# Peptides against a protein of PDB entry 9IZ0: the designs that were tried, part 159

Target 1, 345 residues: chain A of PDB entry 9IZ0
Amino acid sequence: ITCLGSNGHTYKQLVKGGNDDLRQDAVMEQVFEQVNGFLRSYRKTSQRNLSMRTYKVIPLALKTGVIEWVQDTIPLGEYLDSAHKVYHPKEWSLSTCRKLIAEKQMEDLETRLKVYDLVCRHYRPVFRHFFLESYADPVQWFTTQTNYARSTAVASVLGHVLGLGDRHGQNILIDKTSGEVIHIDLGIAFEQGKKLPVPECVPFRLTRDVVDGMGITGVEGVFRRCMEFTLETLRREEDSLLSVLEVLRYDPLFSWLISPLRRMKKQKMQLENFNQPESGNITTDASRDPKIQRNNVSGESEAERAILKVRQKLSSTLSVEASVGELIRIAQDPSYLALMFCGWS

## One batch from the design tools (peptide; made by RFdiffusion4, then SolubleMPNN)

Design b2_p18_1_s3 (from b2_p18_1, 13 letters changed)
Fold by OpenDDE base, seed 1:
Structure b2_p18_1_s3 (fold): chain B 345 residues (1-345), chain A 18 residues (1-18)
Amino acid sequence: as target 1 above (345 residues)
Amino acid sequence: GPLSALELAKKLEEELKA
């Protein structure tokens, strides 16, 4: 829809209705605004204008609301699919890669690594072309690539600390003006991505295309240093961040668990994207609710576990450099990426 | 062309209405 603001400006608004908990998005955006306060207060992060890009979410009811339209953006996955067809027209399609990974999802790690390597050879990185095509001026090119590496570093640290799931290429927007990343669809947080049918094994998205967009230095230089400064800021503000999360513990509208409906919707989307022609009569015998023991882990006990995991991720037991080094290693490890829904790009 | 973030948002709206 288009809304007229009190300032006389027209804003495009996305009306999300149905199963998406826009209250989750609105709450996570409030957490990001608090974190942006910490990043602005700390010299090492403020001097670099480090922030998590936010967008306005107005929840109108449970699972319904209005999202502010982020102008001049493109989904990362959409750019990558289009650019890959242009730059590598003889390589495999995204659908072929997805199918091959899906057909082998139940195989052992060794087989899945061989399939992942094969897919990687037939689907090469292209995201460097976003910056080369969009910015003819060398200063604009360098500035936007730097902004991309900085914003990706902030989002990677914050996404790990808060346990943001569902970080696929459609849930990551690129701002065409600044080169910054914008994370959307925040309803999978606090490691609930590990409860998906395909469990999330990486701390954040650091695929070959995400790295290719950082330019010649890759993860080294701007990205690594901005991750370090962001983690140093979050460790310094641990008590402030935990206090913000404790307020959410008592929000009756905030779900610390993935909704069964969202889990089912993701399961369906994963199955549909796998295009297995097994027309097996899935008799919708709705009766086998798998007794996943609803251990009546009260929403409070899940909140407590989530906050404890955030505290553990902010631990000073390892240096900032060692912690960031390990996060970057894990996020790029083929043994984890081969297990993901789309770990190759 | 690349589905504008508007078309992705419309797809997300359609997937939310389904």
Scores: peptide ipSAE 0.000, ipTM 0.289, DockQ to the pose 0.053
Fold by OpenDDE base, seed 2:
Parts: C-alpha cells; structure tokens; sequence
Structure b2_p18_1_s3 (fold): chain B 345 residues (1-345), chain A 18 residues (1-18)
C-alpha cells in the first residue's frame, strides 16, 4: 500500500499478514532506537554516525501490521545470487551448494568441513562488486563501503548482545543509497536461534561475502574498530540497556521464547530451501494458530535468563579489543560456518 | 495519525476475511 505521510510524502508500506508476530519486530526496533540513543550520546560512536538502521513497524492486529517499506533496498541474498551468476558463471549454483550441504547435514564435523571447503572453492565471494557496480565515483564508493562496514559492525555487536537469530541473506537488506545494512524479521532474539532445527552457533553473520563487502581490509580496519566502539558504548550503558530489557519482561505482548509455530515454519522453510531451487516467494500461508496457552511462568524465567546473558555479554572481564577479536574469530570459524544453513556466502 | 492506522487496520481485517 502507499500511505501519505504528515509531511506530504508518499511512503510505500508493506502489509504483512499471517504468522509473523510483528509485535516482536516492533519491540526489537524500540530496543534499537534506545541503543541508537546511546550511540549518539557517546563521542566515539557519535563522531562516526554509528547506528542500527531501523524501520517502522506498526502492529495492527495479532498477525497483521504495516511495515515501513525501506525504499531503495535489496536483500543481501538476492544480490549475491544474481552477482555470483554474473561474476562466476562456471561455479556451482546456490541450489547445488545447498543440496551438498543438506545431504551431509547428519554427518560428522570432519565430513561437513570437507563439504563446506568444497562448496567454498566452487562458490567464491562477490559482494565487493555491489560497491564497484553501484558507485562509479571513488568518493561515493569509499563512503558507501565505509557505511556498510560501520553498519555491519553495529549490527554484529548488537545482534550478538541481543542474541538475534535467523540472520540469513533475505533478512539483511542493503540500502543502495547509503550502503548500510538493515536487519528485518527480528522475532528470533535472545539466542532462540539455538532452538532452530539448524542451531545458530555464530554470534552474528560474518560469512565470506559479508567480509568481501568490507573491501581490501576485510574485518581489519573500519569494521573491527566500529565493533570496538559499539561494544564500549554498550558496556558503558549496560544499566540503561538492562533497564530497557526489564520493561520488556512485563510486556504481555513480548515473547522471550520462540513459538512452536514459528519454529515449525522456520523448519519447513529451511527444509524447502534445501529441496527447491527457485521459490524465493515464501508465501507465508495464514495457517490458523492454535491458541497455545502461554505458560506465563516459563516466560518470566526465560526473560531473567535472557537479561542475565545480556549482562554476561557486556562483562568487562575481557578488554573490548579481546572480546571483539574473539567474536570475529568465532563468526568466521569454519567449524561453526560448516554447520550453518548457508555459511559459505 | 492514529485514526488512519485504525482505518487501515479495519481495511486489512476486511481484506483478510475475503
């Protein structure tokens, strides 16, 4: 739909219907807005305009809402699939890579690492080309690549701290104007991604293509330093961040647990994406949600566990540099990426 | 404004019942 804003501008709005609880997205966007306040208040992050890109979510009903359509964006996964066909037309298709990883999903780590390495050799990174194609001016190229590295750093730290899951290439948008990343579908948070059929073992998405987009320095430079400044800000504002999360403990609309239906939906989508090459249109069929009685007692205990994990991730036991170094190491470790649904791209 | 969101919500509830 197209909405007329109070400023006289027309905005395209995406209406999502079905099983996506847009209340989870709306709550996480509010947390990101608070974090963006902390990033603006701290000199080291403010001087770099560090922010988590947000979008407006208006939940209208239990399963319906208006999402502000982020104009001039592309899903990372959509760009990477198209660009890989252009730059590496003799390499394996994404479907071939997915099939090989799926066929070996139940095998040992050694076998999965061998398959991951084989896939990586036949599906090389291309995301650097996004910036080279989109920005003919060297200043624009450098600026947008810098904005990408900065926004990815913020999203990586914040995604780790809040335990954001389901960070696949369709849930990460690239702003074609700024080069910034925009994370969508935020309903898997507080490490609930570990409860998926393919458990999430990495703190954030730092695949070979995510790194290739950072240019010649990779993780070493703008990305690492912006992660450090972001984590330093979040450690400074720990009590403020925890206070925001404590408010969510009492929000009857917020779910600290992944719903069984959402888990089943993500399971089905993962299995279908292994077997079907071309159906990018995941029509989320509006299957009737059985009234799952939310056992309130489980929600409070999971909120307390989630807040405790956030506090632990903000611990000053290690330096900011050591903590960021370890996060970057784990996020790039083949032993974790080989276990992921699409850890090669 | 809040009224436009409520009208949009009603219209969406009607479209989901059709």
Amino acid sequence: as target 1 above (345 residues)
Amino acid sequence: GPLSALELAKKLEEELKA
Scores: peptide ipSAE 0.000, ipTM 0.320, DockQ to the pose 0.024
Fold by OpenDDE base, seed 4:
Structure b2_p18_1_s3 (fold): chain B 345 residues (1-345), chain A 18 residues (1-18)
Amino acid sequence: as target 1 above (345 residues)
Amino acid sequence: GPLSALELAKKLEEELKA
């Protein structure tokens, strides 16, 4: 739909309905707006215009709302699939890579590492080409690549601290004008991504293509330094950030737990994306959910646990540089990426 | 092509069973 704003500007809006938890997105966008306030107040982040790109979410009902249409964007995964076909037409398809990783998902780490390495050798990074193709002017090229590295650094720190899950290439948009990343579908937060059928094991998405987009310096340039400044800002504003999260603890509309419906939807989407023909009696014995005793873990105790984890991630026990160094290491570790749904790109 | 990937996948499955 197209809406006229009170400022006289016309905005394109996406009406989203069905089973999507737009309230979670709206709340996380509010947290990002507060964090953007902290980033503007701190000299080291303000001088670099560091921000999490936000979009407006208006929940209209329990599962229906209007999302601001982010114009001039492309999903990272859509770009990468298209670019990979152009630059590496002799390599494996994304569907082949997905199939191989899925077929070995129940195997040991050594087997999964061998499969991951094989996939990596047959599906090379291409994301550097986004900047080379889109920006013929060298100044625009450098500016947009810098904006990409900066925005990815902010999103990586925030994604880690807030425990954002489900950070696949369709949930990360690239702004074609600025080169900035825009994270969407924020309803898996506070480490609930670890409860997915394929658990999220990395602190944020730092796959080979995400790094390839940073150019020749990779993670050691703008990205690392902007992560450090962002984490330094969040540590400084810890009490302010925790106070924002405590307000969410008392929001009866905010869910600290992944909904069973969302978990099932993500499970189904994972299975459908594998194009596994129905042939195998994978009795999805929903009964082999280990009896995690449904202790009456009140939503309050999950909120408290989530806030405690945020505090723990903001701990000054390690330097900012050491903490960022370890996060970058873990996010790029093949032993974690081999366990992911799509860790190779 | 997809056939070469399937053949390589089969070879890898054979090598991983050995």
Scores: peptide ipSAE 0.011, ipTM 0.411, DockQ to the pose 0.040
Fold by OpenDDE base, seed 5:
Formats: sequence, structure tokens, C-alpha cells
Structure b2_p18_1_s3 (fold): chain B 345 residues (1-345), chain A 18 residues (1-18)
Amino acid sequence: as target 1 above (345 residues)
Amino acid sequence: GPLSALELAKKLEEELKA
């Protein structure tokens, strides 16, 4: 919908209804705003303008609301599919790669690793071209690539700590003006991505194309350092972050669990994206959700477990450098990426 | 041309046997 504001400006807005709990998105955006406060207060993060990019979510009712459409953005997956056809026209299609990975989804790890390696050899990274195509000026190119690496580092640490799931290429937008990443569809948090039909095994998305966008240094530069500074800030503000999450524990409308219906919808989308080219039209079919009685007692126990996992991820048992090093290693490990729905790009 | 699903399956079987 396009709305005319009282100021005479036209705003594109996405009205989302049905099975997506926009209150969960709104709550996660509030957590990101608090984290952005911590990042602005800490010298090492403030000097680098580190932030999680946010968008406005206005919940109107249960499972309905208005999302601000982020202007001048492109989904990462949409860019990668288009760019791969241009730069590597003799390589495999995304649909071919998806098919091969899915055909071997029930096989052992060794077989899945061989298929993943094969797909990787026939689908090479292209995301560096986003910056080279969009920015003819070397200073703009370097600035936007730096902003991308910085924003990806913040999103990676925060996504790990909060256990954000469903981080596929359509749920990660690239701002064409700044090069920053915007994470959308925040309805899978607190490691509920491990409960998907294809479990999420990585702490955050750090695929070959996500790394290719960082330029010649890959993870070994701006990205690693910005992850370290972000994690140092979150460890310092642990009690403040946990206090924000405790407020959410008492929100009767916040869901600490993935709804069975959202799980089924994501399963259908994974199966439909197997057979159809990604038409970005998320048709929200208004199928009436059966009134699952949310037993308050089960929600409270899951909130406690979620908060405990956040505390464990903020533990100072390892140095910031060692913790970030291990997260980067796991996020790039073929043994995890070969298990993912789309671990090759 | 796009490798047929059969040629792709054969190539996969050859590379999985290697």
C-alpha cells in the first residue's frame, strides 16, 4: 500500500496479515533499538557507527500490522541469482543446486559434503560485483563495502546471541545507498530455527557470497574486528540486555516458540521454492489459524531457557577474539553448510 | 545447454564414486 502522509510525502507500506506474528518482529526491533543504544554508548562501536539496521513495525492486531517498506533495497538472494546468470552463465542454475542438495538431504554427512563441494564448484561467488557495479567512485565503493562488512558483523553477533533463524537470501536486504544489511522477518528467534524441517546449524549466515561481498580480505579485516567490538559491547551490557528480554517474558503476546502453522508455512515455502523460480510475491493466504491455547506455563519455561542461552552466549569464559574466531569457523564450516537449505551462496 | 537432470545425476554418481 502507498500512503500519503500528512506531510505530503508518499510512503510505501507492506500490510502483512495471517500467520506471521508482526508482534514478534516489533518486539525484536525494540530489542535492536536497545542494542543500538549500547553500541552508541560504547566508544569502540560508536566510533565505527555500528548498528543493527531497523525498520518500523506497527502491529495493528494479533498477526496483522503495517511494516515500513525499506526503500532502495534489494534482497540478497535476488541480486545473487541475477548476478550469477551474468557473471557465470555456464555454471549451474540456483534451481539445479537446490535440487541436488535436496535430493541428498536424507543421506549421510559424507555424501552431503560431496554434493555440497560439487555445487560449490559449479556455483561460484559473485556478491563482490554488487559493490563494483553500484559504485564507480573508489571512495564510495570502499565506504559501502566497509558499511556492508560492519553491518553484517553486527547482525551476525546479534543474530547468534538472540538465535535468529530463517536467515535466507530473501530475508536479508541490501541497502543500495549505504551497502548495509537489513534483516527482515524476525519471527524465528531464540534458536527456533533448529526446529525447522531443515534445521539451522550455523550461528549466522556466512556463506561464500556473504564473504565475497567483504572484498579481498574476506572475514579477516573489518568484519572480524566489528564482530569483536560488537560482542565486547554485548558482554559489557549483558545485564541490560537480559533485563530487556525479561520484560518480553511477561509480554502475553510474545511467542518464544515457533508456531506449528509458521513451521508448516516455512516448510511449504521451502518445498515450493524447490519447484518455482523465486517470485518475491509472498501471497499471504488467509487460512484461519486454529486457536491453540498457549499454556502460559510452557511459554514461561521456554522464555527462561531462551534467556539462559543468551547468558551462555555472552559468557566471558573465552576471550572475545577466541569466541568470534570460533563463531566464524563454525559459520563457514562445510560440515554445517552442507546440511543447510542453501549453504553454498 | 542446461544439463538434463539425467546427465546431472550421472555426473553426480561419477563424482560420488570418486
Scores: peptide ipSAE 0.000, ipTM 0.321, DockQ to the pose 0.037

Design b2_p18_1_s4 (from b2_p18_1, 14 letters changed)
Fold by OpenDDE base, seed 2:
Structure b2_p18_1_s4 (fold): chain B 345 residues (1-345), chain A 18 residues (1-18)
Amino acid sequence: as target 1 above (345 residues)
Amino acid sequence: GPLSAEELAKKLEEELKK
């Protein structure tokens, strides 16, 4: 849909219908706007224009709403699949890599690590080429790569703190103008990703291609420092952030638990993506929700547990540098990435 | 004009010092 804004500009709007809980996305976008307020108020983050890129979500009904279409974006996974075919045409296909990981998903960690290493040797990083291809001017190249590293750092800290899940390459958009990342499909939060059929083992996505986009320094430099400044700001604003999350405790529309339907949909998509090439057509088949009685008592206890877990992640027991160092280490650890659906890219 | 490798290195150092 194209909408006319109150400013006289026309905006493309995506209408999502059927199965997407746009209320979860809308609430998480509101939390991101509050966090962006904290990042703007603190000198170290404000001077670097650190922010989580947001998009407007307007829920119209239980499963329908209007999402602001982020123009001039591409899904990270779509770019990487295309670029890998161009730069490494003799390496394995994404489907071959997925198949090998899937065939060994029930094996021990040692076997899964060997398969992951084998896949990594036959599917090399290419994401640096996004910046090299798109920006012929070295100033623009440097600026956009810096914006990418900054936005990825903010999203990584905030994604860890809020326990954002389902951070696959189709849920991460790249802005072709700024180089910034935009995270979409925010309905898996507060560590509910650990309840997926493939449990999330990493605090955020920091795969080889995510690192390759940071340039020659990789995680060392702009990315690490921007993570540190972001975490320092969130620790300073802990009480403010927790107060925002406490409001959600009393929101009857917010779900602190992953819905059984969303879990089943993700399970089907994971199983189907092993058998079919990623045709980016998310066919939202309109399966009827059974009226599962939301036991309200379980929601409050899960909200309390989620808020406690956020507080624990903001603890000053370790320095900012030590905490960021450990997060970066875990996010790149092959022992975790080998367990992921697509940990190699 | 295109930044020289030295100007890029200097900008990187400025980002690393901030």
Scores: peptide ipSAE 0.018, ipTM 0.468, DockQ to the pose 0.012; fails the geometry check
Fold by OpenDDE base, seed 3:
Structure b2_p18_1_s4 (fold): chain B 345 residues (1-345), chain A 18 residues (1-18)
Amino acid sequence: as target 1 above (345 residues)
Amino acid sequence: GPLSAEELAKKLEEELKK
């Protein structure tokens, strides 16, 4: 729908109806606005204009809401698939890579690492070209690449701390004007993604293409430094952040449990991302529902566990530099990336 | 064209010094 705002501007709004509970997305956007307050108050983050890019979510009902249409954006995965065909036309298709990873999903780690390496050799990163082709002016090129590295660093720290899951290339938008990342579909938070059939093993998405977009310095430039400043800010504001999360503990509208419908939808999307339909009747025998022990964990016990995990991730036991170094290492570890549905791009 | 490696390094240093 198109709405006329009180300011005389027309806003395109996506009305989501059906089984999507937008309340969780709206709550996570409110948490990001509070975190953006902390980032503005702290000198090291304020001087760099560090922020999590947010979008407006208005939940109308349990399964209906209005989402702001983010103009001038492209999904990262859409850009990467298109660019890979242009810059590497002799390499494997994304479909071929997905098929090989899926065919070996049930194999041992050694076999999966060999398949991941093979896929990586036949599907090279291209995301640096986004900045080179989109910005003819060298100052705009550098500014947008810097904004990308900064926004990715903030999103990576927040993604780890808040346990944001399902950060695949379709859930990450690139703003074509600023180069900033926008994370959408926040339906999985507080490590609920680890309970999916394909568990999330990385703290945030730091694949070869995500790194290639940072330019020649990769993770060792603006990205690492901005992760450090963001984590330092969150550690200083730990009590403030935990107080915001404690309010959510008692919010009857916030579900600390993944809804059965969201779980089924995310499971289906994970399966569809592995099984691009070649026209063969693969009867997915639905009988291997992994007995996820539905321990009757009360929503309150999951909220307490989630808050405890946030506190643990903000622990000052390691330096900021050591903590960021370990997060970057884990996020790039082939032993985790080889387990993902698309860890190579 | 892209910034020269020197201009990039200088801008990166300015960015890291902020």
Scores: peptide ipSAE 0.019, ipTM 0.492, DockQ to the pose 0.013
Fold by OpenDDE base, seed 5:
Structure b2_p18_1_s4 (fold): chain B 345 residues (1-345), chain A 18 residues (1-18)
Amino acid sequence: as target 1 above (345 residues)
Amino acid sequence: GPLSAEELAKKLEEELKK
């Protein structure tokens, strides 16, 4: 919708309803604002303007509200599908790649690795072209590519620590003005992505196209260093971050569990995306939510487990460099990427 | 042209046999 503000300006807004837990998005955005406070407080992160990009979420009711639409953005997946058709018109379509990975989803790891490698040979990275096309000035090009690598590093560390799931190319926006990433649809957190029909096995999205956008240095430049500084900041502010999460433990509106309906909707979308090109009409069919008795006791035990996992991820047992090195390794490992719904781009 | 589903399946089988 487009709303006229009291200032006479028009604002585009996304109205979400039904199964989209806008309260979870709003809560996660509040956590990101607190983390952004920590990142501003430390010299190593503040000098680099490290932040998680946020957006305004206004919950209007239990499962409805308005999200401020981020202007001048494009979904990563939309850009990549378009760019592959331009730069690699002889390669396989995204639908072909998806189909082949899906047809072998129940096979052993060796078979899935062979399919993943075959898909990778027939669907090459293109995301570097976003920066080359959008920015004719070399200084602007370098600045926006640097902002992309920085914002991706912050989102990768924070996404791992908070266990953000469902990080597909439609849930990651690129800001065309700054080159920064904006994560949307935050309704899968605290490792609930492992409960999806296709379990998430990577700590964050670091696919070949995500790396290609970092330019010739790939992960071995701004990205790795900004991950290190972000993780160092989060380890220093562990008690502050855990205190923010403890407030959420007592929020009766926050859900530490993926809703069965959201799980079913994601399962259905994963299955339907095998048969239809993404016509972006998310028709929210108003299927009646069965009264899930939220047993408060089950929520508290999941919150405690989630907070414990956050504490474990912030452990200083390994150096920041070793921890970041292992996260980058796992996020790029073909043995994990071959198991994902879309690990090749 | 776009490979047929059969040509893709055959190519996949050839790659899986390596």
Scores: peptide ipSAE 0.023, ipTM 0.557, DockQ to the pose 0.037
Fold by OpenDDE base, seed 1:
Structure b2_p18_1_s4 (fold): chain B 345 residues (1-345), chain A 18 residues (1-18)
Amino acid sequence: as target 1 above (345 residues)
Amino acid sequence: GPLSAEELAKKLEEELKK
């Protein structure tokens, strides 16, 4: 839809409905705005203009609302699929890679690692070309690549701390003007991604293409240092961040749990994206929801567990450098990436 | 071209034997 703002500007708006819980997005965007306040107040982050890019979400109901259209963006996954076809036309398609990973999803780790390595050899990184193609001016190239590494570092730390899930290439937008990342569809938070049919096992997305976009330094230099400064800021503001999250504990519209309907939708989308033929004996016996123990873990008990996990992730037991080093290691570990829906790009 | 499902399975079996 097109909306006229009170300022006389016309905004293109995306209406989302159904299972997209825009209230979750709106709440997470408010958390990001508070975190952006902390990043602006701390010298090391402020001097680098570190921020989580936000977008305006207007929830109209629990599961419906209007999202501000982010102009001049492209989904990371859309760019990567296009660029791989251009730069590596003899390599495997994304569909082929997905199929192989899916066919071996139930195999042991050793088998899955061999499949992941095979896929990686036939689907090489290309995301560096986004910057090389889009920015002919060397200063603009360097600036946008730096902005990408900075924004990815902030999003990686914040995504880990808040336990953001569902970080696939369609939920990460690239701003074509600034090179910054914009995370969308924020309704899987507080490690609820571990409850997906393909559990999330990395702290944030740091796949080979995400790293290739950082240029010749990879994760070293700008990205690592910006993660360190972001984590140092969040540790300093721990009580402030926890106080923001405690307000959400009492919001009856905020769900600390992934809804069964959203989990089923993500399961269906995963199956469709794998081109698994519907073996026709999906007996619609929706009645045998395996007793996922409805442990009546009250929404309050899940909120308490979520807040406790945030506090644990902000612990000063390890140095900032050691903590960031371990996060970067885990996020790139083939033993985790081989278990993911799309760990190769 | 895109490998056939059979060529892909064969290549996977060859890699799994390493």
Scores: peptide ipSAE 0.022, ipTM 0.521, DockQ to the pose 0.038

